# Peptides against a protein of PDB entry 6RGO: the designs that were tried, part 129

Target 1, 392 residues: chain A of PDB entry 6RGO
Amino acid sequence: MALKLLGFNQDATCFSVISSNKGVTIYNCDPFGKCFELEKSTSNDEELDFLVEMLFSTSLIAVVDKTIGASKRKKLKIVNTKRKATICELTFPHEIMDVIMNRKIICVVLKSDQIFVYDISCMKLLRTIDVRGEKLKSTSKFRNSEAVGDIGVRVSLSTDNNSILCYSSYSKSDKENAPLNDIVVFDALKCIQINVLPAVHQSNIVCIACSPDGMLMATASEKGTIIRVFKTIDTENDEPILVNEFRRGSRPSRISEMKFNHDNTLLACVGESDTIHIFALPVTTTEADANEDDTLQQSSHSLSSSINGLQYISKGLANRFGKIIVSKIPTQSQQRHVAYIKIPENAKYRIGFPKDTTNTIHICGEDGNYLVYSIPRNEVGPCTLVKSNTFD

## One batch from the design tools (peptide; made by RFdiffusion4, then SolubleMPNN)

Design b2_p9_7_s2 (from b2_p9_7, 3 letters changed)
Fold by OpenDDE base, seed 1:
Structure b2_p9_7_s2 (fold): chain B 392 residues (1-392), chain A 9 residues (1-9)
Amino acid sequence: as target 1 above (392 residues)
Amino acid sequence: SIDIEIPPD
């Protein structure tokens, strides 16, 4: 049967899939098993397409049926899975491209490059963000985005209650074809823009991940060769702080998903390549705890991979045209993965980090595999398979 | 406004 992956929830306790014969199925990770099923509304041999976002392990899901007609693609249903009941239905002016949530906020991304921000507790609209801005409203040229692939506004939301929203935006260029290469950091609760990171890539941003606490953000372009990690809120001399620059590979390959673990020590990425890459983030040891454990001299040559936390002060070279160029970390200083998982070349995978085990990653594939891997901490190498389950 | 009861975990 053809499976389509929807992905993991925020804490990787559940994942969602589309089965061509059944509809949407939600699986619990531990104990492994089906916890919810949404039957398909039609007997037609139409390829099923859905957006489904789950709120942690709760009975709250957001559902968009994209299978049938342009009208359904504009409807968001909030469903209680225990009651099998629709709690709320919203209709948008344009097709829904993405839905993200936490315990406070729902964000709905439209094909019009608009983000609708809602208070989840009452479904009150807090803000409409128009990423194209007012100047581009007059050019009613909807790019016939039929021919230009999945280049649209990308979003990520912190899983905490601070509700830090990161989204891709158009650079301030007088060119009709400005790339989506800026990032805006937004407080979704207060509806305030916190920060703007200009020109973080040379091409369109296609993947964004916010850390669970909202303090870090990872970005990847359509090239998928470099991943950049920034601070979201903190600035240095009003300039963006680049924390890390990771090299996934030398060949272009699309990154479909990135995730931070719950303690911000790991960043994983997956996409069109045969490899899930896991990168280590420098732990900011606050200087305070360094004092006590002086004693145990044991000479184990731990391969201290010199994660020289060279805070490359991003000297934003303001070019003569007021464009901040994010200082590129020299290619020699670009960090590689510390761990990896090999996956089937033709299978799409999704990733999630469980809350309770910071060295564990959950993955699921369109091949019907749900896999749990242990991540090595002290060596560079493959992850170890701990648990395997199959689904249909 | 329809108050949405967020289900417990």
Scores: peptide ipSAE 0.029, ipTM 0.600, DockQ to the pose 0.380
Fold by OpenDDE base, seed 3:
Structure b2_p9_7_s2 (fold): chain B 392 residues (1-392), chain A 9 residues (1-9)
Amino acid sequence: as target 1 above (392 residues)
Amino acid sequence: SIDIEIPPD
């Protein structure tokens, strides 16, 4: 049967899939098994298309049926899985492209490049963000309808209660075809813009990940060759906003998903390539605990030399041209993966990091495989398969 | 507003 992956929940305790015969199915990761099913509304042999976002291990899901008709694609249903009941239904002016949530906030992304921010507890609209703004309303006519499908606003939300929303925005360049290569960092609770990261890539951003705490953000362009990691907040200490630059590969390949682990020490990416890449992030040693364990210093010295190369380039250019966040880091300073997983060619996979095991990654495939891998700590190499299950 | 009871785990 054709499976479509919807993805893991925020803590990787569950994942959701579309089965052509059943509709939406949610699986528990441990113990492995089916925990919920949403039956398809139609008996037709039409290709099922859904958005489903689950709130952690709770019985709350957000559902958009995209299968049939432009009217259904504009409806968000909030469903209680234990009661099998719709709690709330919202209708939007445009097609829903994405839905993300945490314990506080739901964000709904529309095909109009609007983000609707809701308080999850009462479904009160807190903010409508128009990413195009007033000036770019005119350019919407010239996107040839066929190529438009894949280039839209990308979003990521912190899983914590701080509710840091990162989204792609249009560059302020006077070009009619301004790329979606800016990032806005937004406090979704306070409805305040925290930061703007201009021109973080040369082309459209197609993937964003926010760290669980909202302190870090990863970005990838349509080229998918370089992943950049940024601080979301400007720190007073003249520290560079760009903290890491990773090379996934030399060949262009779309990245479909990125995730941080729960302690911000790892970043994983998956996409159209046969390889899931896992990158190590520098541990921000808070100055306080520097006293005891002398043994971890040797691995940090090789990383610090790469960071010092970033500082020398930033100081000279900062004064004359506004926040040039992306100095051309020499290609030699780009870090590679520390670990990897080989996946079947042409199989779509999704990734999740469990909370309780920082060196474990969950993956699931449209091939019907749910796999748990151990990530090596002290060596560069393949991840070790720990557990496997199949689903239909 | 319709208060949404967020279901427990």
Scores: peptide ipSAE 0.022, ipTM 0.633, DockQ to the pose 0.354
Fold by OpenDDE base, seed 2:
Structure b2_p9_7_s2 (fold): chain B 392 residues (1-392), chain A 9 residues (1-9)
Amino acid sequence: as target 1 above (392 residues)
Amino acid sequence: SIDIEIPPD
């Protein structure tokens, strides 16, 4: 049967899949097993397409039936899985492209490049962000550039209650085909734009990850060769702070998903390549008070000591046009992965980081494998398979 | 407003 992955929830306690014959199935990761099923609404042999976003391990899911029918693709259902009841139903003017949530906020991304921000507790609309309208205020020419294919607004939301929303926006360049290469950082609770990172890539951004605490974001372009990590809120001299630049590979390959672990020490990426890459982030040691004299010289020569060589190259060369050029970290100083997982060729995988174990990663494949890997901390190498399960 | 009871974990 063809499986289609919907992904993990925010804490990787559950994952969702579409089975061609069953509809949507949600699995628990531990103990491994089916926890919910949404039956197929259509008797037809139509290819099932759904968006399903789960709120942590709760009984709340957001569901969009994207199966054939232009009306269904515009309909969001909020479902209580324990009650098997639709709590709320919203209809949008355009097709729903993505749904993301935390304990406070639901964001609904439309094909129109609009983001609808809701208070989850009452489904009150807090804001409509019109990413095209923001572009049109800067560029007087209404080209209905139908976003050709898979290029649309990308979003990521912090899993915490601060509800930091990162989204891709069109560059303010007078070019008729301005790329989606700006990032806007938005406080989704206060409905305030808090930062703008201009031209973070040379091409359209196709993947964004916000850290769980909303303090970091990772970005990847359609080239998927370089991943950039920025601070979301903090600026240096009103310029964006580039924390890391990672090299996934030399060959172009689409990145479909990125995730931070819960302590912001790791960033994983997956996509069209045969390899999940895991990168180490510099542990910002908050200078905790140096006062407790306790002499446990455990020689944890943690890999942290070799990462200290990232001089903040804060030298944004403002070009003659006042555009912040994210200073390209020299290719020689681009960090590689610290760990990797090999996956089958042409298998789509999704990734998640469990909250309680910062050195493990959950992955699931359209091949029907759910796998738990241990991430090496002391050496660069392959992850070790700890647990495997199969699903259908 | 439809008050949505967010289910407990």
Scores: peptide ipSAE 0.025, ipTM 0.585, DockQ to the pose 0.372
Fold by OpenDDE base, seed 5:
Structure b2_p9_7_s2 (fold): chain B 392 residues (1-392), chain A 9 residues (1-9)
Amino acid sequence: as target 1 above (392 residues)
Amino acid sequence: SIDIEIPPD
């Protein structure tokens, strides 16, 4: 059967899939099993496409039928899975491209490059963000919406209640072909822009991940060779703080998803490559005041991995055109993965980090595999398979 | 406004 992966929920306790014969299915991760099914409403042999956003393990889901020819691509359904009932239906002026939520906010991304921000508790519209409207104020020429291919506005939302929304925006350039290479950081509750990160890549941003707490953001361009990690809120001399620059690979490859673990110590990425990459983030050791006294000579050979604290080279190379180009960290100082998982070539996988086990990663594939891996702590190497299940 | 009671887990 053809499976299509939708992804994990916010805490990797569930994942959703499209089964060609059944429609949308939600699986629980532990204990592993089917917990919900949304029946196929169409008798046609049309390739099913859906957006399904889960709210953790709750009975609340947001559903969009994206099936080709379906008049439903503009409709968001809020469904109670326990009651099998639609609670709310919203209709948008344009096709829904993405839906993200946490316990406070639903964000709906349209093909028009608009983001609709809702209070989840009452489905009240808090804000409409018009990402094009800002571009149109700078660029007098309407590009026809049809020529915006696979490159649209990307979003990520913090899973916490602070509801930090990161979205890709068009660079402030008078050029008709301004890339989606800026990031806006937005407080979705207060409806206030809190930061703007200009030109974080040279090409369009295709993947964004916000940390669970909203303090970090990872970005990848259409090249997918470099991942950058920034602070979301904090700035240094009114400039964006680049925390890390990771090297995924030398060859271009699309990154489809990135995730932080729940303690911001790991960043995973997956995409069209045969490898899930896991990167280590620097732990800010809060210097706990080492009160001197306890002489216990535990001769633990601390492998002083001299993590050369790469000084924040905040030096924005102002190129001759006044664009802040995020200085590429020299290729020699680009960190590699600390761990990896090999997956089948061209298999679409999704990733999730469970809350309770920060060194465990959940993955699921369109091959029907749900896999749990342990991430090595003290060595660079492959992850160890801990649990496997199959689904159809 | 349709008050959406967020279902408990």
Scores: peptide ipSAE 0.024, ipTM 0.580, DockQ to the pose 0.349

Design b2_p9_7_s3 (from b2_p9_7 with E1S D8E)
Fold by OpenDDE base, seed 2:
Structure b2_p9_7_s3 (fold): chain B 392 residues (1-392), chain A 9 residues (1-9)
Amino acid sequence: as target 1 above (392 residues)
Amino acid sequence: SIDIEFPED
């Protein structure tokens, strides 16, 4: 049977899959098993396509039937899984491309490059962000450039209550084909733009991850060779703070998903390559005031010493076109992965970090494998498989 | 209001 992965929920306690014969199934990770099933609404032999976002381990899911011909691709259903009831149905003017949520906010991304921000508690519309309209205020020509293929506005939302929304925006360049290479940081609760990171990549951004606390974001372009990590809110002299630049690989490969762990110490990425990469972030040692209490010198030789955070305040090269491009960290200072997982060639995998075990990663594949890996702390190497389950 | 059922802790 063809499985399609929908991904993990915010804390990796559940994951969602599409089965061609059954419809949508949600699995619990521990104990492993089916926790919800949404039956196929149509008897047609059409290839099923869905968006399903689950709110943590709650009874709340957002569902979009994206199946071709279903005429439902513009409808968001909010469903209580325990009651098996539709709580709310919203119809949008355009096809829904993505849905993301936390305990406070639902964001709905449309094919029109619009983001609809809702208060989850009442489904009140808080804001419509028109990413294209912001571009058109800068560029006089309505090119309905139909988003050629899989390039559109990308979003990520903090899993906390601060509800930091990061989204890709069009370059303010007068070029008709301005790339989606700016990032906007938005307070989704207050409906205020907090920050703008101009030209974080040279090409369109295809993947964004916000940290759980909303303080960090990771970005990847269509090239998928370099991942950049920025502060979301903090700026230095009104310039974006680049925290890390990671090298995934030398060859172009699309990154489909990135995730931070819950303590912002790890960033994982997955995509079209045979390898999930895990990168270490610098632990900001809060200077805990060394109050003298004498207790046991467990020599945590933390790997902290060798990550000299060279704050390359690389002065923005104002290229001749007035756009501040975030200067690339020198290739020699680009960090590699600290850990990896090998996955089958051409298998689509999704990733999630559990809340309680910051050195554990959950992965699931369209091959029907749910796998739990332990991440090595003291060495660069493969992750160790701890648990495996299969699903259909 | 949307009635969100959280798991019992």
Scores: peptide ipSAE 0.060, ipTM 0.738, DockQ to the pose 0.550
Fold by OpenDDE base, seed 4:
Structure b2_p9_7_s3 (fold): chain B 392 residues (1-392), chain A 9 residues (1-9)
Amino acid sequence: as target 1 above (392 residues)
Amino acid sequence: SIDIEFPED
């Protein structure tokens, strides 16, 4: 059967899949098993396409049936899985490209480069962000969106209640073909733009991850060779703070997903390559915690000791067009992965970090494997398989 | 209000 992976929920307690014969199935990770099934609305042998976003382990899911007709692709259903009832149905002017949520906010990304921000508690529209409209205001040139199917606005939302939304935006360049290589950091609750990170890559951003607390953001371009990690809110001399620059590889490869673990110590990435890469982040000790007991420090020391050499590189360079370009970390100072998982070539995988075990990663594949790996703490090497389950 | 049911612990 052809499986299509939708992904993990925010805390990796569940994952969602499309099965060609069954429709949407949600699996619980521990204990492993089916927790919800949404039957296909059609008897036709049409390729099933859905968006499903689950709110943690709650009864709340957002569903978009993309299988049939342009009208269905514009409908968002909010479903209670316990009641098997549609709570709300929203219709959008354009096809829904992505849906993300946390306990406070739902964001709906449209093919029109619009982001609709909703209060989840009442489905009140808080903001419509027109990324294209902001481009038009800045560039005066209209781009017809028809031609490049895979290039659109990318989004990530913090899993906490602060609801930090990071999205890709068009560079303020007089070029007709301005790339989606700026990042906007947005307070989704207050509906305020907090920060703008200009030209974080040379090409379009295809993957964004926000940390659970919204304090960090990871970005990858179409090349997928370098991952950059920035502070979201903090700036130094009105310039973006580049915390880390990781090298995934030397060859171009699309990154489909990135995730931070719950304590911001690890960043994982997955995509078209045969390897999930896990990178270590420097532990930012706030000066305040330096005064309490020596005893707890011993367990966190193990990964931090190898990484002590990366100073923050805040200094942007103004290009010949007066634009800030985020400085690159010298290639010799670019960090590699600290851990990895080998996956089958051509199998699409998704990744998730469980909340309670910061050194564990959940992965699932379109090959029907759900796998739990332990991440090595003190050495650079392969992850160890801890649990394995299969699904269909 | 949207009725969100949390899992029982």
Scores: peptide ipSAE 0.058, ipTM 0.729, DockQ to the pose 0.514
Fold by OpenDDE base, seed 5:
Structure b2_p9_7_s3 (fold): chain B 392 residues (1-392), chain A 9 residues (1-9)
Amino acid sequence: as target 1 above (392 residues)
Amino acid sequence: SIDIEFPED
C-alpha cells in the first residue's frame, strides 16, 4: 500500500499519514496506536493528497484536500477529531500550499505567494502578507506562477506563544527572476516585521526551521549542501547574526525538513539522502559567576574540544550589484554532524523532537516504520535504535 | 469562538 507521510505535530507526540485505502490517519507515538482516521470522501482512483496540520495532541486539526482534480485545494477545514465535525471552513482565492499553526496562530500559505495569518481562537484574519506584492513594488513583471514548481514561499512558525514566523521572500533585485533567498522574521501576534535577512543563500530557500522559542532559524537552499543558522531577532551593527554553518554533504541533495530540539542544542535534517544528520549547536553558557571554591581534583580528561565559536560576523560582501550575500564561513570552520541515522534510499522520512529532556529523535517513514532513536552525547557516531513500531 | 477543547492538563 502506498503511504504518504504528512509529518509530526509540534512536540512529536503524534504523526499523520495518508493511506491509499483509508485516507488520513493520525497515530499517537506513546502509547503507539491510531488515534484518528479521516475516511476518503470519494470513490475515485485518484492519488490522495492532503495537508494536515495538528495542534499538538489536541482535538484540533487543519485539513486541506489537495487531491488532483479536487475543487477543494482552496478550502481549509478546521476539524474537531473528538466530535468528528468540521467547526470552521475557509475558502481562499488560490490553492493552499502549506498550513502551519501553534496555540495562537494559523498561517495559510497560498500558491499566490500570500500568507494569511489568523487568530486560531476565533479564525479572525490578522494579516495578509503579500510576498509577491513586495517584489512587484521592485519588479513590475508578473512571473507566470505555472513555472514555479517546488519553488514557493516557505514558512516556519515557533511552537511557543511568541509566534515568530519566518518566511522566504524575494531578494530586492531589479532582475525579473529574483530568487526566494531572503528571509523575513515576523511577529505573527503583533503583525510586525522584526527582521530581514538578505540573500542567506545564493539559490532559492527550500527549507526553513524556526526554533521552538523563535530565537533561532535554520535555512537550506535547493543545493542542500550547507545549512545556515541565524538569530531571528538579534542583529549586530544592523547585520544578520550567523551563529552556525553546517555542512550536510558535498553532493547536492534536497532537504525536505529540518527541526530544532526543544532546548536549541540540536538541529536535525532529513531529505532525499540515505542519512538523517544531527548537528550540535553551541550552548551559550552564560558564565554564571560560580565562584564556589570546591577543590575536587577528579582528573577526568574531558577532551573539551573548545569549539571556539568564533562569532563570524558575516560581513556581507556587497557584490557589484549592491547585493549583500552572507559571507560563507570558511570550509574549514563548517561543522559536520555529531550524529546520524541511516535510512533506506528513496524512503521519505519525517522527523520530530519530543518535548522531553531526552536526547531522542522520533522518525517515521513511508515504508511504514515509526522509530525512536537515542542521540549519542559524548561521541560522533550513529544514533541507537530504542523503539520501533510499524503502521499500515 | 472556535471551541478548542484543550485536554485538561
Scores: peptide ipSAE 0.049, ipTM 0.720, DockQ to the pose 0.552
Fold by OpenDDE base, seed 3:
Structure b2_p9_7_s3 (fold): chain B 392 residues (1-392), chain A 9 residues (1-9)
Amino acid sequence: as target 1 above (392 residues)
Amino acid sequence: SIDIEFPED
């Protein structure tokens, strides 16, 4: 059967798939099994297309039927899976491109580059974010983006209650073809912009991940060769907002998904390549626990020496060009993966990190495989397969 | 309020 992956929920306890025969099926990860099925609305042998976002292991799902007709693609249904009932239906002026949620917020991304932010508890609209802004309203003819269907606003939301929303934005360049290479950090609860990260890549951003706590974000461009990790908030200390730069590869390859683990120690990425890459993040030791005496002079060649090269961006350039966030990190200082998983070529995979096991990753494929891997702690190498299940 | 059923503990 043709399977289409929708993805894992926020804590990787469930994943959603589209089956051509049944419609949307939701699987529980442990114990492995079907927990919900949404029947297809049409008897026709049409290619099923859905957006489905699940709220953790709750009875709440957000569903968009994209299968047929421009009218359905504009409707968001909130469904209770236990009651098998639609709780709420919202209609948007434009096609829904993405839906993301946590326990507080639902964000709906439209083809118009608008983000609608809702309070999940009452479905009250808190904010409409127009990513194109007022200036671009006059000149942006809807690109007849039949051919450019892949370049749009990307979003990620923290899984915590702080509800930090990161989204891609157009650069302030007066060019009609400005890339989506800025990032905006937004407090979705307070409806305030926290930060703007200009020109984080040279090309359009196609993937964003927010950390569970909203303190970090990862970005990848359409090139997918470099992943950058940023602090979401400017710290009072003159600490660089760019905290990591990872090399996925030398060959261009689209990254479809990135995720942090629950303690911000790992970042995984998946996409069109035969490899899931897992990167280690430096744990920022908060100074508080430095009281234990253990004199292990492990010569951690402090990565501090390579960051010191960033200090020479003279104060003079900062005044004329706003926050230059991305100095060229020398290609030699780019960190590689610490772990990897090989996946079948041309199989789309999704990734999830379970909450209770920081060194475990869940993956599922359009090949019908659900796989659990153990991540090596002390060595660079392949992940070990721990559990395997199949679904149809 | 949207009636969200959590898993039973």
Scores: peptide ipSAE 0.061, ipTM 0.724, DockQ to the pose 0.509

